# Ledger of designs, part 268: peptides against a protein of PDB entry 3WG5

Target 1, 218 residues: chain A of PDB entry 3WG5
Amino acid sequence: LAKNIVYVAQIKGQITSYTYDQFDRYITIAEQDNAEAIIIELDTPGGRADAMMNIVQRIQQSKIPVIIYVYPPGASAASAGTYIALGSHLIAMAPGTSIGACRPILGYSQNGSIIEAPPKITNYFIAYIKSLAQESGRNATIAEEFITKDLSLTPEEALKYGVIEVVARDINELLKKSNGMKTKIPVNGRYVTLNFTNVEVRYLAPSFKDKLISYITD
Target 2, 218 residues: chain A of PDB entry 3WG5 as posed
Amino acid sequence: LAKNIVYVAQIKGQITSYTYDQFDRYITIAEQDNAEAIIIELDTPGGRADAMMNIVQRIQQSKIPVIIYVYPPGASAASAGTYIALGSHLIAMAPGTSIGACRPILGYSQNGSIIEAPPAITNYFIAYIKSLAQESGRNATIAEEFITKDLSLTPEEALKYGVIEVVARDINELLKKSNGMKTKIPVNGRYVTLNFTNVEVRYLAPSFKDKLISYITD

## One batch from the design tools (peptide; made by RFdiffusion4, then SolubleMPNN)

Design b2_p26_8_s3 (from b2_p26_8, 14 letters changed)
Fold by OpenDDE base, seed 4:
Structure b2_p26_8_s3 (fold): chain B 218 residues (1-218), chain C 218 residues (1-218), chain A 26 residues (1-26)
Amino acid sequence: as target 1 above (218 residues)
Amino acid sequence: as target 1 above (218 residues)
Amino acid sequence: MAPKNHKPNKKPVFEPITFEDVGNRA
C-alpha cells in the first residue's frame, strides 16, 4: 500500500550534475518510503543538456510519480527546466512563473554573446523535446516552438496549450487540483492515478552535499 | 532465466549528457533482453562531473551487471571514466590502457591553464570516489590518490592494488576471466555471479543519436 | 497582451564542470 505521503523538495539554480544528484536523492527517498508522489519545486534558468537528459531519465525510471512544480511565484522552468518538466509525470506552475526558452546554445563567447548551437544540435533537441511532449501527451508543437522561437509561456498559456496540467498557488492547491489526475507518463509501465486524499506532506531538505553544490553553482 | 547473452557497446570520448544517454540506452537494451551482462568498452579522457555521477547512478540501478572495460589498448578511463569504472559491477582493462587522473577542475582559463577546483569541491569528490571504492570493495586509498596525487595506473598496477578485477586483451579473454566472478556491487540488491558459459556476444552499435552526439563531442 | 519575452539570463546549457584529463591534451 502506498503510504499517504507526498514528498516535497526544492531544486533551484542551474541544472548540473549536482542537480541530478538532488533529483536522484529526493526521488530515491520518496521511492523508499513508497510515497504517493514527490513534488519537486523547480526554479531554474536552465543549465546543462547532459544533466537535464539524465534527470529526465531518472524521472522516467521513478517508481513513484514525480510532479514538477514551477514554484515559487517568480520561478521558472527555463531551458533545461522545460525539458525536465516535459519528461515528468505531472507539471504544475504557480502564478507568476514561466516555462520555455529551450533553444540550445553551446555557451557564451568571451564577449558574453551566445554561441549558437549548430543546426544538427538544435534539430536533435527539437526531436527530443517533441518526443518528451508526445510521450507525455503534451503539446509537441509548442514544445518545438520552445526551441525554434525560444518561446516562453505563462502558467495560463501553458495550461491552455496543454503543456502543463495544473496551475496552483501552493502545495495544498496543487494536491487538491492534481488529486485523481493520471500521470502523463507511466510509472513502472502504468499510468498512475494520483491519490492525494489524506496525505502527509513531508519536506525534504537539501543534504549537506546539496547545499554545498548549490553554493558552488549559485 | 537470463539469456546467455552478453552485450558489448563502445563509449568513447568526453563524458557528457550524451554519454549518459548512450549508457542508458545500452544498459536498457541489455536489461530488456535479460542479458547476463553488458560490457561497455570505455575510452575517455574524462568530461563532466554531472554526467559522470548520473552514469554511476544509472549503472548502480542496472538490472544486469555492467562491466566497464577500458579498451582498446591505448584507451583510458581517465578522470570521470575512473569514477564510472569504480561505480560499476566489474572493471576490466586491456593491456596498454590507463585509469585514474581524477582531480576535479573547474575548467580552463583563457590562457589554457587549469582552473583548480576549490578545496570544498576537491574534498567532495574525494569523499565520493572513496565511497564508490568502498561500496565496490575496491582500494579506497588509491581512489583518493586518483584525486590527491592525480594518480594514473596501468592495468597491472590497478589489478595489483585492487582497483580493478580483470586484465584482458579482448572480449573473449574478459569473458573467460570474469566467468564465475561476483559483481563488486549488487545488482537489484544481490551480488551476482557472472555466468559467461555459452554466451552469445551481441554488439550494440551507436544509435543515429549516439553518432550525432559523438560527432558533436569529438 | 504580447507575451513578455523575458529573455531569462540564459546561462549556457553547456557550462562544463569538466573533469578533463589535462595531461592528454598536451
Scores: peptide ipSAE 0.021, ipTM 0.236, DockQ to the pose 0.159; fails the geometry check
Fold by OpenDDE base, seed 5:
Structure b2_p26_8_s3 (fold): chain B 218 residues (1-218), chain C 218 residues (1-218), chain A 26 residues (1-26)
Amino acid sequence: as target 1 above (218 residues)
Amino acid sequence: as target 1 above (218 residues)
Amino acid sequence: MAPKNHKPNKKPVFEPITFEDVGNRA
């Protein structure tokens, strides 16, 4: 019996248009091979809202389940990373990671102070993040508080409050715990039950372009 | 008598956080040498609003006059470039360039369609661009129409309507025409009269980092 | 010893808005 393939790829750093290209490339490869899922190991302090929205849309249009895994320990799905996670088919977190802190900003002033977003922008993203939570059957009240209170959660809190689906130490534990779970959003119009009983794990490497971008953004 | 220095630097492509670093570097060099002015040859299709606002703030905090010059022929100060220009001490355009098209967007969908900004965001940028125009004594009605009508202007139209101060074919014509003009915003709390009667022109090159970023963003 | 520019604790940045000239891509 042909083994079901699960792809694993890493996305680290700020969410930008280049991060969109990474998501698109990784998901496209996994789609072409008819993978059971792709797991994206996510570690981000946040980034661009435009890139974030495009990434969310790309995930929601995926022909396969996209799992966001906040990994390794010490990583975060901060700001834009939280929206991406909430827009995905399944969220997992490793112990010692965090999720939240979603308050939009206009940027940083020269003195490093935050340029606050006007209430009009903040309210737009409140509505947007609540929509992502509701569509995925996740806690929309906590999703709102990620903005209104700049709330950040531990994996255990996020699981308890129904923001995420899995706490896992590694890919093997993630596959074990998520086996038989339904995706939180549809894949091609259907909720998929994940089948990880006989899977081959394939790691996707960054492209030369991805490495070059990371080197410049670090 | 020591010659007054005028720096000239090029900024091309999308407005990003890296573009902010270029503006900051160029202006800092010119400030350190107590230049009479820096001219930024700008060619941009637009970019990030956060980076744009930071660039505008950096220009407004400059210890020397910052002149935005839409150059060469065929260049544009589109979208974010228009805001940067309106936030500067003097705007010039070369023949065959354009300015305007300032409608904010949230990004592009996978099919290349624009994700429209909600009215709340659009109204914020209408207020912001009008403020830049008013502070600089430029046409705030046209500045609003750069958003509300997605208006783009030729150099001759922009000059006629009081959006820009100079139409010039090259740096020498720009220096000649702008000599004796007052800056449209203060430098260190004072409106400066530009003195280009005995100037040395110094060209600033892109850093290695700037070249690497351009190579990745192109 | 070059002063270690303390990279300020980069609070999560959510940058909401893009400006692009849509007219020139057509």
Scores: peptide ipSAE 0.025, ipTM 0.289, DockQ to the pose 0.245; fails the geometry check
Fold by OpenDDE base, seed 2:
Structure b2_p26_8_s3 (fold): chain B 218 residues (1-218), chain C 218 residues (1-218), chain A 26 residues (1-26)
Amino acid sequence: as target 1 above (218 residues)
Amino acid sequence: as target 1 above (218 residues)
Amino acid sequence: MAPKNHKPNKKPVFEPITFEDVGNRA
């Protein structure tokens, strides 16, 4: 019997190889317990593209639904965070959060100016972000504009445009609103109807390593 | 009423921007007629990664099922062709065909030797091909080995390992065997059960432009 | 008054996987 358990974990800061390890650990714990879902509270300005793509793949490989929740108010799923969200089984946002700003960059110059990505790289990420949107039945036109216009959206706009599925103030409102929704991508080859009736919410703490690296990267 | 029409079109040669135009044209015709499906008879040694990714995206955007059929005997869905197949709604192979050999390369040196892709690019395509396999409920381990071992499979092996869905000698056997199968990826957000009972088969000819470029690129 | 080191909002460096070569044969 699938345990009526929902895991909640936080991922905050830059998307790196270490962030991949956090996603992998959290999802693995939730998979092992046959959780109904895992909710990842996400707050990121973005990060590395390689780590982002690996995270998307890890989410897609999940044996259980992975819900990205942009939380708390003031948080963002910027850049890499948007790709991760679009690759997930369900997206939620809290009021006062943001999503988008996905234009790829090569880095920063010595003076802190952005080094623009060449057109080939930009076009690649346009194709990639559009594929994530299409596979998840989300707004691929807006996904493209997250790059081409460096567009950022409010939760209300993102919901209106069909980028996300839920606006929720907290975990309880998220569970209530998403109950009975189908996952936007398949879990083990099937779209899953979420069942959040009489669920136990379990919070996963960051590992000691997770805390240490968050502290170093801030 | 969906017309009981199945379109069949051939795509042969290197995967290029022109091959994208062929896929787009063929799928668009079949979409406009509300066909039950389009079957693309594919024979390719591979080609450009950019064109390949655009083709995969175009297939995923299709309003109707797109079946990749590696045909005739002696044909291959090599390199880019494997990615395209894995991105499709159903894969079939004729006896005596092959699939795989997906290791990315930068190109050829002046002496005809392969210029190997840097590890970053190889790892990217590993992630990409595995995502296509996972999204389609196909063997992601073998998909990875198409790159890491430059693996090529027979139709019988590919079927056995869960890379493809059908081995068929011709279009009639393909229609017969795939009748009642579900698409491996969604069409308009739903997995479609293929209905090939009393279908009219319509063959699409290459455009004049399609013929000319095939002739120039060979 | 210690100068507020404006930590530049490190916009996520997508270190692009240099897909420069995505135009190459796959």
Scores: peptide ipSAE 0.022, ipTM 0.210, DockQ to the pose 0.102; fails the geometry check
Fold by OpenDDE base, seed 3:
Formats: structure tokens, sequence, C-alpha cells
Structure b2_p26_8_s3 (fold): chain B 218 residues (1-218), chain C 218 residues (1-218), chain A 26 residues (1-26)
């Protein structure tokens, strides 16, 4: 019997390989317990393209729905966070959050200026972000513009343009609004209808490892 | 029947999330074909701690043995590459290669100077690298010194100190020397004895994606 | 005997290919 359990975990800070480890750990725990879903409360300014792509793949390999929730108010799913969101089974945002700004950069120069990615890289990530949007039935034009125009959206705009599925103030509102929605991508090859009726919400604490590396990347 | 197939793939350049994607793709192909093992010819100056940790985890989750081979002569498994190696089922090095130099850094300052990691980060990675060494039955003292002394070793030193298992000039010598060895960590919860008798060697080409991002990170 | 130029150990910068939102650090 599927436990009527929804896990909630927080991922904050730069998207790094440690962030992947957090995603993997959290999803694995939720998979082991046959949770109905896991909600990842995401607050990221972005991070590594590599870690991002791995996180996307890990989400896509999940045996349970992974919901990206840009939370709390003031949080962002910026850059890498947007890709992660677009690769997930459902995207929610709290009011006062943002999504977008996906232009790849090579890094920062010694003077703190952005080293722009060469056109080949930018074009690769355009194709990649568009694929994520298309696979999820989300707005691929806006996904491209997250790169080409460095576009950022409010939750209301993102919902309006079909980038995200839910605007919610808290976990309870998220569960209520997403109940009965189909996942935007398959879970184990099938689109799943979310059932958040009579669910127990379980919070996953960051591991000591998670806390340490978040402290390291902050 | 296990195909008497050994895959060989090259991973070169900085350890990034794309490097994880390469590892994941290569290992997945080899898993799907029930290969006896995959050999990753690794040449890296290092890269991201996050990508590294993900790669280690992906290797540890492999359904087949993953052999890290520091190759060709002149290659390195520097920094992140050392962690990846220590997380793998078997480490080999070609003569004229190096391993070590694992001290974490936050980045480079505007003047190109290294921004040292705070002690908390350094201590975390000390604990982490020691755990990888201990889990694999490799020299945890040397693993610590890869950080604390920024130690680098030759293949001969690394073998002598019990950091690696094989010194080999080429794939054929590697297969010959590693034949009958047990993996240093479990494959699917079991230590596997490598059987490289009558194996077909199959080279995996980098995907177009792999080539593009290697070009991006070079 | 000329001192062997220790090639500076290019400590692998984990160069973040960061998607940093550069806008919020101003």
Amino acid sequence: as target 1 above (218 residues)
Amino acid sequence: as target 1 above (218 residues)
Amino acid sequence: MAPKNHKPNKKPVFEPITFEDVGNRA
C-alpha cells in the first residue's frame, strides 16, 4: 500500500555536486518509503551546469514524483534552478519568488566580470532547456528566452506562460492545488496523477554532510 | 551470459557536471550490455567538488565494475580525479601519470590567487577522502595527505603506498594485471572478481554532447 | 643546475560553471 506520505526537503544555495547528493539522498529516502511524492523546497542563485544536468537526470530517474517548489518567498530558481525545475515532475512557486536567468557563463574574470560562454555553449544550453520544456509540455519559447534574453519571471508570469504548474503560499496550499494533477513528465515511464488526499507530511532534515557543504557554499 | 566485453571510454578535462553525464552515459551503456567492466581513461586537472561527489556516487551505484585508469602518460587524476579514483572499484595508472593534490579551494581571486577553503571545508573533504580510502581498503593516511600536504604521487609510489592497485602501460597490460583481482568496493553489494579472460574491448566514443562540453571546459 | 621550474600545481579550481544570478549581488 503506498504510504500516504509526502516528503519535504530543503535545498538551498549554489547548485553543486553536493546539491546532487542532497537530491539523490532525499529522493532515495522517499523512494524507499514508497512516498506519494517528494517536494524539494528550492532556493538557488544557480550553480554548476554539470551538477544541474545530473540533478535533472536523477529527477527523471526517480521512482516517485519530484516536485520543485521555489520557496520561501524571496527564494529563486535562478539559472541552474530553472533547468532543474523544468526537468521535474511538477513546478510550484511561492509568491515573491523568481525563475529564469539561465544564460550560461564560463565563470568570472579576475575583475569580477562575467566571462561569456562561446556561442556553441549557449546554443547547446538553448537546445537543452528547450528539450526539457518540450518533454514536460512547458513553454519552450520562454525556456529559450531564459537564456537568450536572460529572462526572469514572477510566479504569476511563469504560470501564465505555462512554465510552471502551481503558485502556492505554503506546503498545504501546494498539496491542495497539485492534488489530482498529472506529472508533467513520466515516473517510471508513466504519467502519474498526484494523490495528496490524507497525506502525512514528513520533513527530511539535511544530513550533517548536507549542512556542512551548504555552509561551505554559502 | 555475461558478455566478455570490456568497455573503454575517455574522460578528459575538468570535472564538471558534464563529466558526470559522461560517466553516467558510459557506465549506463556498459551496464545495459552486461559488460564485465568499464575502464575510464581519466585525464583531469580536477574540477568541481560537487560533480566529483556525484561521480563517486554514480560509480558506487554501478551494476558493473568501474576501473579508473589514469591514462595516457602525462595524464593526471589530480584533485577531484583522485577522489573519483578512490571511489572506484579499481585504480590503475600508466607510467608517467600522477595522482593527488586534493586540497579544496573556494576558487580563484581576481588576481588569480587561490582562495583557500575555510577549515570546515578542508576538514570535511579530509573526512570524505579518508572514508573513500577506508571503504576501498586503500591508504587513508595518504588520502588525508593528498589534502593536508597537497601530496602528489607517481604510479609507483601510489602502488607502493596502497593507494592504487595496478600500474599498466596500456589497456592490454591493465586487463592482464587486473584479471583475477577483486574489486576494492562492492558491485551491487558484493566484491566481484574481475574476469578479463577472452574479453572483447569496445571503445565508447564521446557523444556529440560530450565533445561539445569538453570543448567548453578546455 | 637550474632550479626545476615547479610547474605551479594548478590547483583544480572547481571553477563553478555557475549559473549565478549575477543580478542579486549588486
Scores: peptide ipSAE 0.043, ipTM 0.305, DockQ to the pose 0.157; fails the geometry check

Design b2_p26_8_s4 (from b2_p26_8, 14 letters changed)
Fold by OpenDDE base, seed 2:
Structure b2_p26_8_s4 (fold): chain B 218 residues (1-218), chain C 218 residues (1-218), chain A 26 residues (1-26)
Amino acid sequence: as target 1 above (218 residues)
Amino acid sequence: as target 1 above (218 residues)
Amino acid sequence: MAPKNHKPNKKPTFEVLSFKDVGNRS
C-alpha cells in the first residue's frame, strides 16, 4: 500500500550532472518510502542536454509519479526545464511562471552571443521534444514551437494549449487540483490515478552538496 | 617592457563555465602584470563544448602567450582539454600524460553508455579542431583522428607528430626548452618569441571558489 | 542606493554538447 505521503523537493538553477544527482536522490527517497508521488519544485533557466536527457529517463524509470511544479512565481522551466517537464508524469505551474524557450544552443560566445546549434542538432531536439509531448499526450505542435519559435508560455497559455495539466498557487492547491488526475506517462507500465486525499507532505532538504552547487551555479 | 615574470596556474577537473572563469582570471592577472607568459597546468578529462570554445577564444584574445602544460604525470588533456591545448600559444606535456580522445558526445546514458553525437555535430567539431590545428601550424590530420579514431597520444607521440611543441618533466625544464620558441598562434597579431631568460616564476593560487568547484566536480 | 548588479538575465541555455569525460568510466 502506498503511504499517503507526498514528497516535495526543490531544484533550482542550471541543469547539470549535479541536477541529475539531485533528481535521482529525491526520487529514490520517495520510491523507498513508497510515496504517492514526489513534487519537484523546478526553477531553471536551462542547462546541459545530456543531464536533461538523463533526468527525463530517471523520471520515466521512477516507481512513483514525478510531478514537475514550476514554482515560485517568477520561476521558469526554461529550455532544458521544459524537456524535463514534458518528460514527467504531471506538470504544474504557479501563476507568474513560464515554460518554453527550448532552442538548443552550443553555448554562449565570449561576447554573450548565442552560438547556434547546427540544424541537425536542432532537428534532433525537435524530434525529441515532440516525442516527449506525444508520449505524454501533450501538445506536440507547441513543443516543436518551443524550439522553432523559441516560444515561451504563461501557465494559463500552457494549460490552454494542453502543454501542462495544472495551474496552482502553492502545494496545497496543486494537490487539490491534481487529485484524481491520471499521470500523463506510465508509472511501472501503468497510468496512475493520483490520490492526494489525506496525504502527509514531506519536504526534502537539499544536501550540503546541492546547496553548494546551487550557490556556485547562481 | 614585459616584466621577466612567468605565471603558473593549475586548472584541474571538468571543463565548465567555471573553468572559463578560472582561465579568464588567471590570464587577466598575467596580462595586468605584463608577464612574459602564463603557463596553465592542465589536467582534465573533458567537459562542456561551449566552455571549451570560450576558453579557446579567451586564450586567442590574450595579450600574452598562454602555454598549456599537461601536468603532472598521470594527467591528461582529454577531450575538451585537447581543443584548449590546440587553441593555445604553446603546448607542453609531462612524461606519462596523454592528449586526445576528442569525440564529441551528447553525454552519458543512465547505464553509463555514451550518447553519441549526431554526425553533424561530430563533423562540426572535426572542422573546428582541424581549424585550431591549422591556425597553430599543428598536425590537422592527427587533430581529426582525435575525433574520428578517438585517438589518444603520449607526449612523445604528440611531439613526433607535431601536435605539441615540448615534452618537459617540470616547469623549469619547460621554461628551458620553450625559451626562444615562437608562439604557434599570434599574440596581439604577432608571433612572439618566448624569452624565459632570467624569469621569475609566480604561482597563482586557485580562488576559494575555484577550489570549491573543483571539489564538487571531482 | 547600492548599484543592483543586474546579473545579466542568463538567457535560457540548452547546452547540447558535452565532451567525453574520460574519468567517468565507472
Scores: peptide ipSAE 0.053, ipTM 0.550, DockQ to the pose 0.262; fails the geometry check
Fold by OpenDDE base, seed 4:
Structure b2_p26_8_s4 (fold): chain B 218 residues (1-218), chain C 218 residues (1-218), chain A 26 residues (1-26)
Amino acid sequence: as target 1 above (218 residues)
Amino acid sequence: as target 1 above (218 residues)
Amino acid sequence: MAPKNHKPNKKPTFEVLSFKDVGNRS
């Protein structure tokens, strides 16, 4: 019986246009191989709204399920990472990770202080994050509070409040727990039931370009 | 008679957090040497709003005049570059360059189409760009039209409409024409008269990091 | 003992806007 393939890729650091390229590359590889799914191990403090929105759109256009996995312990899907997660087919978190803190900012002043976004921008992203939550059948009230209260949640809280679908310590536990779950958003217009029975896990490495960018951003 | 120093540095490509680091480094070097001014040769298609706003703030906090020079011929101060220019002490353009096209976007869709910014965001940046123009005594109506009409101007048009202060073919012509001009915004709370009599021009090279980033973004 | 480069704790941030990149017309 031909093994179904599940890809695992890591995306770490700030969400930028390069992060979009990483998502696109990884999802494209998994699509080409007709993978059962791709798991993106996400660890981000946040980043660009444009890149985030493009990543969300890329995920929504995926021919296969995209699982966002906040991993390893100590990682976060902060800010832009939360939007990406809420735009994905399934969210998982490892113990000791966090999600939330989605308040849009205009940046940091030279003294490291936050330049606050105007209410107009904040309200736009409130509407946007709520739409992502609603479309995925996730908690839209908490999604709003990720902005309005700059709320961050533990995996257990996020699961309890219906923000995420899985708490898992590792890839094997994630595959086991998510097996038989329906995607929270459609894949090619249909909700897909995940089948992680008899799967081969394939790890995708960062490209040379990805490594170089990471080296420069570190 | 001790020569006054004028620094010249090049900033090319997309406006990002790395571009902020470049501006900060270059201006800091010029400040440390008590330069008469720094000229930033700018060639950008645009970039990030956050990085742009931070760069504007960094320029406004400069202890010395910062001159934005759209150079060489064929270069542009497009989008974010226009905001940076409008936030600077003096704007110059070489013949065959352009300025404008400041319409904010949320990004590009996967098909390369522009994701339009919501009116709330557009209106915020209209207010912001108009404030930069007003504070610098530049044409606020044209600044608004850089967004509302996605307007781009030639150097001659930009000079005619009071968007820029100098059209110059090279650094020597720029220094000659800008000598005796007042800064369009304060330096340490005072409008400064530029003195380019008996100046030494020093070129600042990109750091190894700057070169590496450029190599990756090309 | 290698100096612990205290990476400044970049607070989680959502950086909102890009402006039109005129050059990225593929």
Scores: peptide ipSAE 0.038, ipTM 0.548, DockQ to the pose 0.237; fails the geometry check
Fold by OpenDDE base, seed 1:
Structure b2_p26_8_s4 (fold): chain B 218 residues (1-218), chain C 218 residues (1-218), chain A 26 residues (1-26)
Amino acid sequence: as target 1 above (218 residues)
Amino acid sequence: as target 1 above (218 residues)
Amino acid sequence: MAPKNHKPNKKPTFEVLSFKDVGNRS
């Protein structure tokens, strides 16, 4: 029986245009091989809104399920990472990770203080994050509070409140727990039931360019 | 007679956090040597709003005059570049350059189309760009139109409308024409009269990191 | 005649929004 392929890739650091390129590359590889899914191990403190929105769109246009996995322990899907997760087909978190803190900012001042976004921007992203939550059947109230209260949640809280679908310690547990789950958004216009019964896990490495960018941004 | 130092540095490409680091480094070097001024040869299609706002703040906090020079011919101070220019102590443009096109966007969609900023964001940046223009005694109406009409101007038009202070073909002409001009914003709380009568021009090279970032972003 | 890959003129863009980088609070 031909093994269904599941790809695993890591995306770490700030969400930028280069992070979009990574998502696009990884998803494209997995699409080309007609993978059962791709799992993106995500660890991000946040980043750019434009890159985030593009990544969300790329995920939504994927021919295969894209699973966002906040991993390893100590990682976060902070800010932009939460939006990306909420735009994905399935969200998983490892124990000791976090999600939330989605308040938009205009950036950091010279003294490192946050430049607050005007209420008008904040309201735009409230509407946007609520839309992502609603489209995925996730908790839109908590999604709003990720902005309005700058709320951060544990995996257990996020699961309890219906923000995420899986808490898993590793890829094997993730595959086991998510087996038979439906995607929270459509794949090619249809909700897909994940089939991880006979899978080959393939790890995708960062490109040389990806490594170079990460090294410069760290 | 000890020659007054004028530094010249180039900033090219998208305005990012790395561009802020370049501005900060260049201005810091010029401050340390008590330079008469630093000239930043700017060529940018735009970039990030946060980085732009931080750069403007860094310029405003400079201990020495910061002159933005849109150079060489064919260069632009587009979008974020216009804000940076309007936040500076003096703006110069070379013939065949452009300024403007300041409409904020949320980014580019997957198909390369512009994601429009909500009116609320646009209005914030209208207020911001008008503030920069007013603080510098520049044309706030045209500054607004850089957003509302996505207007771009030639150097001759920008000079005529009181957006910029100098049209110059090269550094030597810039120094000659700007000699005796007052800064459009304060330096250390005072408007400074530029003295370019006996200057040593020192060119600052991009760091290795700066070159690497530019290579990756191009 | 080699097709001139017109590099799409990167339209001037003002990218407004960053999200809170939790990591830059060192």
Scores: peptide ipSAE 0.029, ipTM 0.511, DockQ to the pose 0.263; fails the geometry check
Fold by OpenDDE base, seed 3:
Structure b2_p26_8_s4 (fold): chain B 218 residues (1-218), chain C 218 residues (1-218), chain A 26 residues (1-26)
Amino acid sequence: as target 1 above (218 residues)
Amino acid sequence: as target 1 above (218 residues)
Amino acid sequence: MAPKNHKPNKKPTFEVLSFKDVGNRS
């Protein structure tokens, strides 16, 4: 029986142009091997809006389902990470993780204070995050509140409010729970039913470059 | 005769949070040694607005003059680099360099097209860049046009239009030409007259981390 | 002749927007 392949890769740290390169590389590998899906174990405090938008677009253009898994316990899909998750085919979270806090900022001042984004930018990202939520059939009201209230949610809250699809402790539980779920957004124009019944899990190691950047950004 | 110290450091590549760390480290070293000035040899295609604003603020808070030198020939102070330059105590450019192209963008789409910033963001940065120019007694009209027209200038044009203060082929010519110039913005609340008559030039090497990030971002 | 990997002309970018890095508040 042909084993379906599921790739697992890790993306950790700030969302940057390099993070885009990681997403692109990982998804491309999984596409080339006609994987059933790729699971990205995401742990990010946030990052760049441009890189985020590019990552979202890369996920949306994926030939295979891209599952964002906020993992391990203690990890976050904060800020940019929430947008990425909302742009994905399925969101999972491990217990003890968080999602949200999506208020755009211009940055931090030298004193560590937040430089607030102009209202116009905030409104742009409100519209953007609501669009991502609506397109994925997720809670657009909560998505907006991730910005307007700088809201952060637990996995259980996020599941309850219809922001995410799965709470799972590990990859095996994720595969088990997500088996038979439809992607929340289309894959190549079609909603796909995930089939994880007879899968081989393949881990994609970070490249040396990936490790180096992680080491530098951590 | 006590030799005044002038530090020279290089910052190359995209403006990121790591670039801020480099600026901070370099300026801090020069401050600790009570340097007459630090010259930052800048070569950047641009980068993040947040990092840029933080860098500008770090320069403005410097206890010593920070000179931005667009160097070597072929280098640019593009986009974020122009803001950094305009926020500095003195701008120099080598022949064959460029400054400008400051139009804010959200990023590049996957197809390589520019994602335009909302007009509101553009207007924010117009106000910001004009403020930097005005505070430094530089050409605020041209600073605005760096955004509105995505204008790029040669050193000779930038000097002619009152955007920069010095055109210099090397550090020695820079020191010679800038000797006796007043800083365009205050140092610790005072405009300082640069004294490069009896100086020791000290080069600050990039850290291993700096080299690694440069290698990754290049 | 090895195809010159055209380094994509990294157009000068002024990337405006960052999202809150919640983690750097340590």
Scores: peptide ipSAE 0.039, ipTM 0.530, DockQ to the pose 0.253; fails the geometry check

